# Peptides against a protein of PDB entry 5T59, part 203

Target 1, 112 residues: chain A of PDB entry 5T59
Amino acid sequence: TTPTMQSTSLLTEHLGYPPISLVDDIINAVNEIMYKCTNAMEKYLMQRNIIGKKDFSDEIKIGTAKLESLLENSVDKNFDKLELYVLRNILSIPSDLLEENRFRLLHHEKLV
Target 2, 90 residues: chain B of PDB entry 5T59
Amino acid sequence: EHIRFQRLVQVCNKALEESIRKLQSWEKIHECFPNYGQTREGIENLTVCQQQVIKLWSNLSRVEFDAIFHERSIEEKLNQLDDLINKARS

## One batch from the design tools (peptide; made by RFdiffusion4, then SolubleMPNN)

Design b2_p30_1_s4 (from b2_p30_1, 14 letters changed)
Fold by OpenDDE base, seed 1:
Structure b2_p30_1_s4 (fold): chain B 112 residues (1-112), chain C 90 residues (1-90), chain A 30 residues (1-30)
Amino acid sequence: as target 1 above (112 residues)
Amino acid sequence: as target 2 above (90 residues)
Amino acid sequence: SEELKKIEEERKKKLEENKKRREELRKELA
């Protein structure tokens, strides 16, 4: 089901933070990891940039940049899908619990 | 009984696996280094580099995601949410 | 290095663009 303002409020109270905050943490983390990986790759290859009499430094820099772009696109696509799925299907409250009586039940359970 | 946290872990793992898939392709790696990869030493270096990056990706993501889940107490919170939903439907 | 600084700045810009893109994506949920 599609998230609503009421659902967001209830989940925020339950979690202690807005649902989107969790998603933000996840996506921020993977992007940081992504750049750590590509940086490590570039450094590794740049330490091995000369083969024989030829210097491949420029090719290595261009190549690693291309790989980074590929990874960026893939991360964006897959984690956009993840965000939608998490917010719609995991961090969600079924409609039957959004009724007034069920809403009170959620508050009661929290206080008990 | 408790399903939401399991689903969260599953979709996170899937997203991570799908994201790194292109780097798992030797053809894609080689295409980025066409001349470097035509040398014996270049091929060896690229092979090791590819393996190390994939391992680094896996290790870092595991550590960081586990830390996030812990800091946000998400397993406990999602289990509680499952319990509330199940109780309401009973 | 200056080169590293430029790369980091570019990455920062990319992340900001991603944030805006995700914000638009979230509007689709409303």
Scores: peptide ipSAE 0.446, ipTM 0.934, DockQ to the pose 0.289; fails the geometry check
Fold by OpenDDE base, seed 2:
Structure b2_p30_1_s4 (fold): chain B 112 residues (1-112), chain C 90 residues (1-90), chain A 30 residues (1-30)
Amino acid sequence: as target 1 above (112 residues)
Amino acid sequence: as target 2 above (90 residues)
Amino acid sequence: SEELKKIEEERKKKLEENKKRREELRKELA
């Protein structure tokens, strides 16, 4: 179930784009969303940085940064797994379809 | 019969859910703001903030991923792939 | 703001590093 050059080529032809492009879109999107979320969090708290006579601006900045780091690590971990899974199990061609006779079938179906 | 797109959606949702799990922990949130969270008002603000971030995460991911799937026509393409595989095995 | 710009630059750097990391990860598929 390991992706091969042949599989990649066939899938690229089928999809109209390389399989990794979809994964790139997904991962890029989630990273953008991640930073939007942390920015929103920081902005929200910074608008509420003073409680009583204390200014918590520094703590908010540091805390938000820590949460961002935590989220970033989690995103990286989980979407790395996603990438491998998608490329190996979803955007993949079974070995039986990589045989010559089945290969012709794929091309035939596309051309017809 | 068509399984690949369903799996794609499932693993995407799982990854999103697992990724945000740490932020769903009040303890993790609180420990990042130890002094701020010792105030009543701070706790209230953090609570609202936590909820808003989780909602924002969910909403943005849904919209963006749906857009990606549409732009890439991935459901159709994966269904076609399933059909090809099934046909080849028949 | 300049501060925001700095943060964005740092995030950009992180994204680039992430991209490189993913590239290395993809080698596992070979």
Scores: peptide ipSAE 0.436, ipTM 0.933, DockQ to the pose 0.278
Fold by OpenDDE base, seed 5:
Structure b2_p30_1_s4 (fold): chain B 112 residues (1-112), chain C 90 residues (1-90), chain A 30 residues (1-30)
Amino acid sequence: as target 1 above (112 residues)
Amino acid sequence: as target 2 above (90 residues)
Amino acid sequence: SEELKKIEEERKKKLEENKKRREELRKELA
């Protein structure tokens, strides 16, 4: 189901934080990891930039930048899908629980 | 009974796997280093680099995501959510 | 270094753009 203001409020109360905060943590983490990976790649290759007396530093820098861009695009695509899925299907409250009677149940469980 | 956390783990793994897939392509790696990759030593370096990056990606993501899940108590919270839903439907 | 500074700035810019993009994406859920 599609998230609503009501569901967001209820989930925020249940989780102790807004649902989007979890997604933000995940996406921020993967972006950080991504740059750590590409940086490691560049560093590794730059330590091996001379082959047969030829300096490949410029090619390495350009190449790693291209790979970073490729990875960035892939991360963006896949984790956008993840965000939608999580918010719609995992961190969601079924419509029947959003009714008045079911709403009381959720609050009752919290208070008891 | 408890399905939401399992799904979260699954979709996270899927997103991670699909994100790194293009770096698993030797062809794409080689294309980024056309002259470097024409040397024997360059090919060897790229091969090791590719493998190490993939491992680093996997290890870092596992550690960081587990930390996030722990800090957010998401397994417990999602299990509770499942229980609430199941109770309401009983 | 100047190079590192440029890289960091570009990454920062990218993250800001991502934030805006995700915000628009979230609006589609509402």
Scores: peptide ipSAE 0.440, ipTM 0.933, DockQ to the pose 0.304; fails the geometry check
Fold by OpenDDE base, seed 3:
Structure b2_p30_1_s4 (fold): chain B 112 residues (1-112), chain C 90 residues (1-90), chain A 30 residues (1-30)
Amino acid sequence: as target 1 above (112 residues)
Amino acid sequence: as target 2 above (90 residues)
Amino acid sequence: SEELKKIEEERKKKLEENKKRREELRKELA
């Protein structure tokens, strides 16, 4: 189901933060990790850039850039899907709990 | 009983696995280094590099995601949400 | 180095573009 304003408010109150904040943390983290990985790859290969008296530095730089782009596209695709799934199916409140009587139950439980 | 946090972990793992899949392809890596990969040493270096990057990806993601989940108390909060839902449906 | 700085700037730009893209995606949740 699609997140509603009501569910967002209730979840924000329950979590202590908006649901989107969790997703932002996850996506920001993976992007940081992505660049750390590609940087590590480039550094490793650049330390081994000369083979048989031939310098492959330019090829290494271009190649690592291509791999970074590939990884970036994959991260974007998969974590876009993750974002939608989490917000729709994990950080969500079923419609039956959004009914007036059930709503009171949620508030009651919070107060207890 | 408690399912939401488990689902969160599952979809995170899936996203991480799917994201790194392209780098797990030797063919993709080799295509990016066509001349370098024509040398014996180059192949060896690329192989080690590939393995190290994948391990780094896995380790960093595990540590960082666990930290996020802890800081956000998401397991506890999602379990509580499950409990509330179950109570409402009982 | 200047080269590293340039790379970092490009990455920053990409991240900003990514954020904009995600914002557009989030509008679809409405």
Scores: peptide ipSAE 0.436, ipTM 0.932, DockQ to the pose 0.296

Design b2_p30_2_s1 (from b2_p30_2, 15 letters changed)
Fold by OpenDDE base, seed 4:
Structure b2_p30_2_s1 (fold): chain B 112 residues (1-112), chain C 90 residues (1-90), chain A 30 residues (1-30)
Amino acid sequence: as target 1 above (112 residues)
Amino acid sequence: as target 2 above (90 residues)
Amino acid sequence: ERDKEVEEKLKKLNEKRKKKREEKYKELLK
């Protein structure tokens, strides 16, 4: 099911917010979590940067940056898919409810 | 009868799982720290770090997503949507 | 400040997402 302006409006009324807002919350959260994770990793390793007589600080910084990039790409890819799925399949109104006579149902339920 | 919220949870979990998969790969982790990971102590540190990060990812995502779902009342709203759809088809 | 850096990164991602979504959303709403 493909979202329409009409379905978006109806869902916004039903939800009290636009469907995309939920997606934004989710993606914003995961992005924040992502950086918290990579930051934690860097901090943990930087506290353990010296092994023997060798300082691995530079390698740790580079390595964590690489992992961050990998995670960023993965998050981007997977949550793009999530966004599409949610908007098409979860926060969607079937065509049978998009008929004129069915619009009243959603409005009626809200007003009751 | 109520399926949408369950699907939301499922797709969120799937996205989270797929996203963290790279960090779950020891090989990928080790590749990022080639010299550090050649030391015994380095391997130990990386192992612990990997485990902690994965746990942190899981815990934070659970807490934050649950908070979002609650704040948005999404379970209730999706259940209502399911009910409306079912009612319309009946 | 590490938090400030994260904030900047998040801002960048949000802006990027906004641009990307603008194209996708138009297609979805056709």
Scores: peptide ipSAE 0.572, ipTM 0.947, DockQ to the pose 0.674
Fold by OpenDDE base, seed 5:
Structure b2_p30_2_s1 (fold): chain B 112 residues (1-112), chain C 90 residues (1-90), chain A 30 residues (1-30)
Amino acid sequence: as target 1 above (112 residues)
Amino acid sequence: as target 2 above (90 residues)
Amino acid sequence: ERDKEVEEKLKKLNEKRKKKREEKYKELLK
């Protein structure tokens, strides 16, 4: 089911925050982790940039940047799918609960 | 009974696993360092680097996602949601 | 310096995500 304003409101009440906030937390976290990983890669290799008499610093920087881009694209793709799945299938309210006669259930539980 | 939180964990793990897959490819790693990777020491360094990054990815994601789930009380909330839905359908 | 750079990158990613989300969930975001 596709998220609606109604379902979002109800879920926000239930969760104490908008459903999208959870998704944002997840995505923000993975993005931060992503850059931590790529930074670690670069630092590790830059500490080992000289082999013999040759300096590979430039290649390391370029290579790490390429890997970062690759990871960025992959993260973007996979977590876009995650967002859709979470909002449609996890943080969702079935249509039968979106009917007027069932709205009271969620509200009643909060009021009692 | 309670299925939503389990699904959340599953989809998160899936997304994380699929995201890091490219870095798990030695070929992809090596292609980014064509000359560096032609040296013995370079290969060794890249190998260790690849392994460490994958571990770092896994460890950081586990810790951070668990923290998020805890802070958002998402397991409890999703269980409650499951219960509400089941009750409504009974 | 690195922290600032990462922050900027994250900001850009967030902006892109926001834009994409606005397109996908227009009605939801009203």
Scores: peptide ipSAE 0.571, ipTM 0.947, DockQ to the pose 0.493
Fold by OpenDDE base, seed 1:
Structure b2_p30_2_s1 (fold): chain B 112 residues (1-112), chain C 90 residues (1-90), chain A 30 residues (1-30)
Amino acid sequence: as target 1 above (112 residues)
Amino acid sequence: as target 2 above (90 residues)
Amino acid sequence: ERDKEVEEKLKKLNEKRKKKREEKYKELLK
């Protein structure tokens, strides 16, 4: 189901933070990991940039940059999907719980 | 009974796997280093590099995501949500 | 230097994500 103001409010109360905050944590983490990986790749290859009499430093820099871009695009695509799925299907409240009586139930359970 | 947290883990794993898939392609890797990859040593280096990066990706994501889940108490919260929903429907 | 570069890249990604959300999740963000 599509998130609503009401569901967001209720979930925020339940979680102690807005649902989007969890998604942000996840995406921020993977983005950081992404650049750590590409950086590690570049460093590894740059330590091995000379083969025989040739220096491949320029090629390595260009190549790793291309791979970084490729990974960036893939991460963006897949975690956009993740965000949508999480907010719609995991961090969601069924319509029956959005009724007034069910809202009270949530508050009751929280306080007990 | 509890399904939401399991689903969260699943979709996270799927997103991570799909994201790294292109780097798992040797052809893609080699295309980025056309001359370097024509040398024996270059091929060897690229092979090891590819494997190490994928491993690093997997390990870091596991550690960081677990930390996030713990800090946000998301398993507990999602289990509670499942329980509330089940109660409401009973 | 490299750390700064990463920081800038992350900043750009965050800004981009924010813009996308403003468009897609108007109701959620209200």
Scores: peptide ipSAE 0.574, ipTM 0.947, DockQ to the pose 0.469
Fold by OpenDDE base, seed 2:
Structure b2_p30_2_s1 (fold): chain B 112 residues (1-112), chain C 90 residues (1-90), chain A 30 residues (1-30)
Amino acid sequence: as target 1 above (112 residues)
Amino acid sequence: as target 2 above (90 residues)
Amino acid sequence: ERDKEVEEKLKKLNEKRKKKREEKYKELLK
């Protein structure tokens, strides 16, 4: 089910932070890792840019940029899916717990 | 009984795996370096580079994601959520 | 320099993500 304001509030109370904050941490981390990886790749190849008597620096720069773009697109796609899945299926409250009687149970457990 | 944290780990791993899939393709790598990859040394360099990047991706993601999960106490919180749900349904 | 470039890229990605969420999660954000 799609997250609601009620579920978000309850989960925020439970977690101590909004559910989306966890997702943000994850996505921010992978984005940073992504650029670290592509940067490392470029540096590695640029240190090996000359083969024989030919300089491949330009090709390396273009090639690594292409790979970066490819990775960016893939990360974007897959972690968009992750976000939806996490918010809908992991950081979610079943409808039966959103009922008044179950809602009170959650608050009761939090207070005790 | 406790399923949510396991699912979180699984979906994270899946997203990471699928994200790096293109870099695991030698064809895709070679396409980006058409002339460089026609040399013996170039092929060797690209091969090593590909392997190192994949390892770096895996290692960094493991470390960073574990850190996030710890800092957010997400395993504990998700286990508690599972328990609450199970209790409510019993 | 490279760090600044990465930071700028990350900033752009964050802004893009925020924009997407504004469209998809209006109920959560309001």
Scores: peptide ipSAE 0.569, ipTM 0.947, DockQ to the pose 0.465

Design b2_p30_2_s2 (from b2_p30_2, 15 letters changed)
Fold by OpenDDE base, seed 1:
Structure b2_p30_2_s2 (fold): chain B 112 residues (1-112), chain C 90 residues (1-90), chain A 30 residues (1-30)
Amino acid sequence: as target 1 above (112 residues)
Amino acid sequence: as target 2 above (90 residues)
Amino acid sequence: KREEEVKKKLEELNKKRSEKRKKRYEELLS
């Protein structure tokens, strides 16, 4: 079910916020988590950057950056799919409830 | 009866799982550190690092997503939505 | 210092991405 202006309005009234706001919170959170993870990885390895007499600092920085890019691409892909799924299948209103009489039902339940 | 919130949790978990899958590959990790990973100590450090990052990912996502769901009262709202839909169809 | 810089960058990135998502959503509704 594709979101419509009518369904969005009804859901916004029900939720107290637009449906997209929830998705936005989720994606923002995972992005933050992503960079926290890669930062932690870099810090851990940089504390162990010298093995024997060789300094691997440059390799560690490059390697962690590559992993960050891989993770970033994966996050973007999977959470774009999540966004579509949530808006179409979870935060959605069936067509039969979009009729005028059903709209009144939603308002009535809220007021009672 | 109530299905929407369950689905939300499921899809979130799925997205998180699929996203971290790349970091679960030892081969990919090792490829990023070709010389570092040729040393015994380097391999050990990378192994621990990989495990810790995956755990951190899991723990942080659980805490943060639960916080979002709570702040947005999404379980209650989705349950109410299910109830309204079911009532309208009865 | 680095952590603060990363945090700031992330905030900017999230803001930009959020705006893009909202824009796409509005276009979908129209």
Scores: peptide ipSAE 0.480, ipTM 0.940, DockQ to the pose 0.682; fails the geometry check
Fold by OpenDDE base, seed 4:
Structure b2_p30_2_s2 (fold): chain B 112 residues (1-112), chain C 90 residues (1-90), chain A 30 residues (1-30)
Amino acid sequence: as target 1 above (112 residues)
Amino acid sequence: as target 2 above (90 residues)
Amino acid sequence: KREEEVKKKLEELNKKRSEKRKKRYEELLS
């Protein structure tokens, strides 16, 4: 179910924050993790950049950048899907609960 | 009865697993370091690096996502939502 | 420090991305 202003308001009241905030936290976190991973990779390899008499520093920098790009694309794709799924299927209110009498139920539970 | 939080965890794990798939490919790793990976020592370094990155990805994601879920009290809130829905339908 | 630079860059990127997501979400609700 596609989010509506009504469902968002109810969920925000229930959660104490807008549903999108959770998604935002998740995606921000994975982005942070992503760059930490690629940075760690680069550092690890740069500490091992010389094999024999050859310096592979440039290749390592380029290679890690390529991998980072690949990972970025994959993260963006998969977590965009996640965002849609979460907002539509997890942080959602069925239509039967969007009726006037059902709104009171949610508010009532909060007040009790 | 409580399904939403479980689904959240599942889709998060799925997204994480699918996202890291490219780094799990040795071919993808090797092609990014074509000359470095032609050396024995380079191959060894890349192998260790690949393994460490995947582990780091897994560990960090677990810790960070759990922290988010805790801070947002999402399990409790989703369980409550499930209960409310079930109650409304009963 | 390289790590600090990366952190700063990430923060900026996340901010931009967050704003985009928020905007997209608001548009969806409209």
Scores: peptide ipSAE 0.485, ipTM 0.941, DockQ to the pose 0.659
Fold by OpenDDE base, seed 2:
Structure b2_p30_2_s2 (fold): chain B 112 residues (1-112), chain C 90 residues (1-90), chain A 30 residues (1-30)
Amino acid sequence: as target 1 above (112 residues)
Amino acid sequence: as target 2 above (90 residues)
Amino acid sequence: KREEEVKKKLEELNKKRSEKRKKRYEELLS
């Protein structure tokens, strides 16, 4: 079910916030986690950048950057799918409830 | 009866799992560090690093997502939504 | 220093991404 202005308004009233706000929180969080992970990886390897007489600092920086890019692309792809699924299938109102007579039920429950 | 929150958790876990899939590939890790990974010590470091990052990803995701769900009262709200829908259809 | 820089960049990035998502969502609703 594709979100509509009507469903969004009803859900916003029910949730106390727009449905997209939850999605934003989730995606913002995973982005933060992503960069924390890549940063941790870089720091860990940079503390171990010298093996024998060779300094692998440059390779480590480039490698971690590549992994970050890969992870970023994967996160973007999968959480875009998540966003669509959540808004269409979880934070959604069935079409049979998107009638004026059914809206009273939601409003009534809020007042009681 | 209450299905929406379960689905939310499920799809979040799926998205997290699919997102970290590339880092779970040793081949992908090694490709990023071709010379470093040719050394014994480098391989050891990369192995530990890979494991630690995956654990960090999992732990941070769990904590942060739970916090979001709590702050947004999403379980309660989704359960209420399920109840309203079921009531309307009864 | 680097951590702070990353934090600032992330905040900016998240803000931009959030705005983009919101705009896209609003366009979908209209």
Scores: peptide ipSAE 0.477, ipTM 0.940, DockQ to the pose 0.658
Fold by OpenDDE base, seed 3:
Structure b2_p30_2_s2 (fold): chain B 112 residues (1-112), chain C 90 residues (1-90), chain A 30 residues (1-30)
Amino acid sequence: as target 1 above (112 residues)
Amino acid sequence: as target 2 above (90 residues)
Amino acid sequence: KREEEVKKKLEELNKKRSEKRKKRYEELLS
C-alpha cells in the first residue's frame, strides 16, 4: 500500500520519528560504507602501485574510480527499491484498518 | 505472528548483496586494471583487495545496520505494529 | 587531513541525497 498522510502521521506517532527517517539512516549508512570500501581499495592498491619498476598509480586511480561508479549505481538502484518496499510493505498500516477507523487501537494503546 | 522486522532484515540483506555483486565479479575487477592485472603480483594484489573489500562491506553493513535498528528500536516497534494490527483484525 | 576532507564531502553528499529522497517521498504522498 502506498503511504498516505494519515498512515505517516500514525506511524510517526508510533515510531517516534517519521518512517522516512529510518530509510534515510539506512541509505546514508550504506553510502558511507560504500565510499569507505572504495577508499580502502584505492589505498591498498596505491601501497602496491609499483610492480617490476612500473608505476601503475594512474591506472589504479582510474580503475578505482570506475569501480566506485559501478558500486554507486548499484547501491542507488537497489536501495531505491528498498526504500519503496519498506515504506509500502513494512512501515505501513493496512488500508482496511484506516478506512474502518480501527487505527483507534493504536492511539488507545499509546495512551494506556 | 511477527513478520515486519524479519522482512526488513531480509530486504536489507538482499539490497546489500545485490549492490556488492558487481564487485564480486573478478572479470569486472580485472577490466578496471587491465595492465596491472597482467602481472602476477598485480593479480595477487587485486585478489586480496577484492576479498578485503567484500569483507569490509559485509562487516561494516552488519555493524551499522544493527546500530541503526537498535537506535530506532525498530524491531520492537515493528513487532508492536504487528500485534496491534493482529489485535484489530481479531 | 585527507580523511577529514573525504568525510566532509561525504556528509555533504549524504545531505543532498537525503533531501532528494525526502522530496521524492513527499511527492509520493501527494
Scores: peptide ipSAE 0.451, ipTM 0.938, DockQ to the pose 0.595

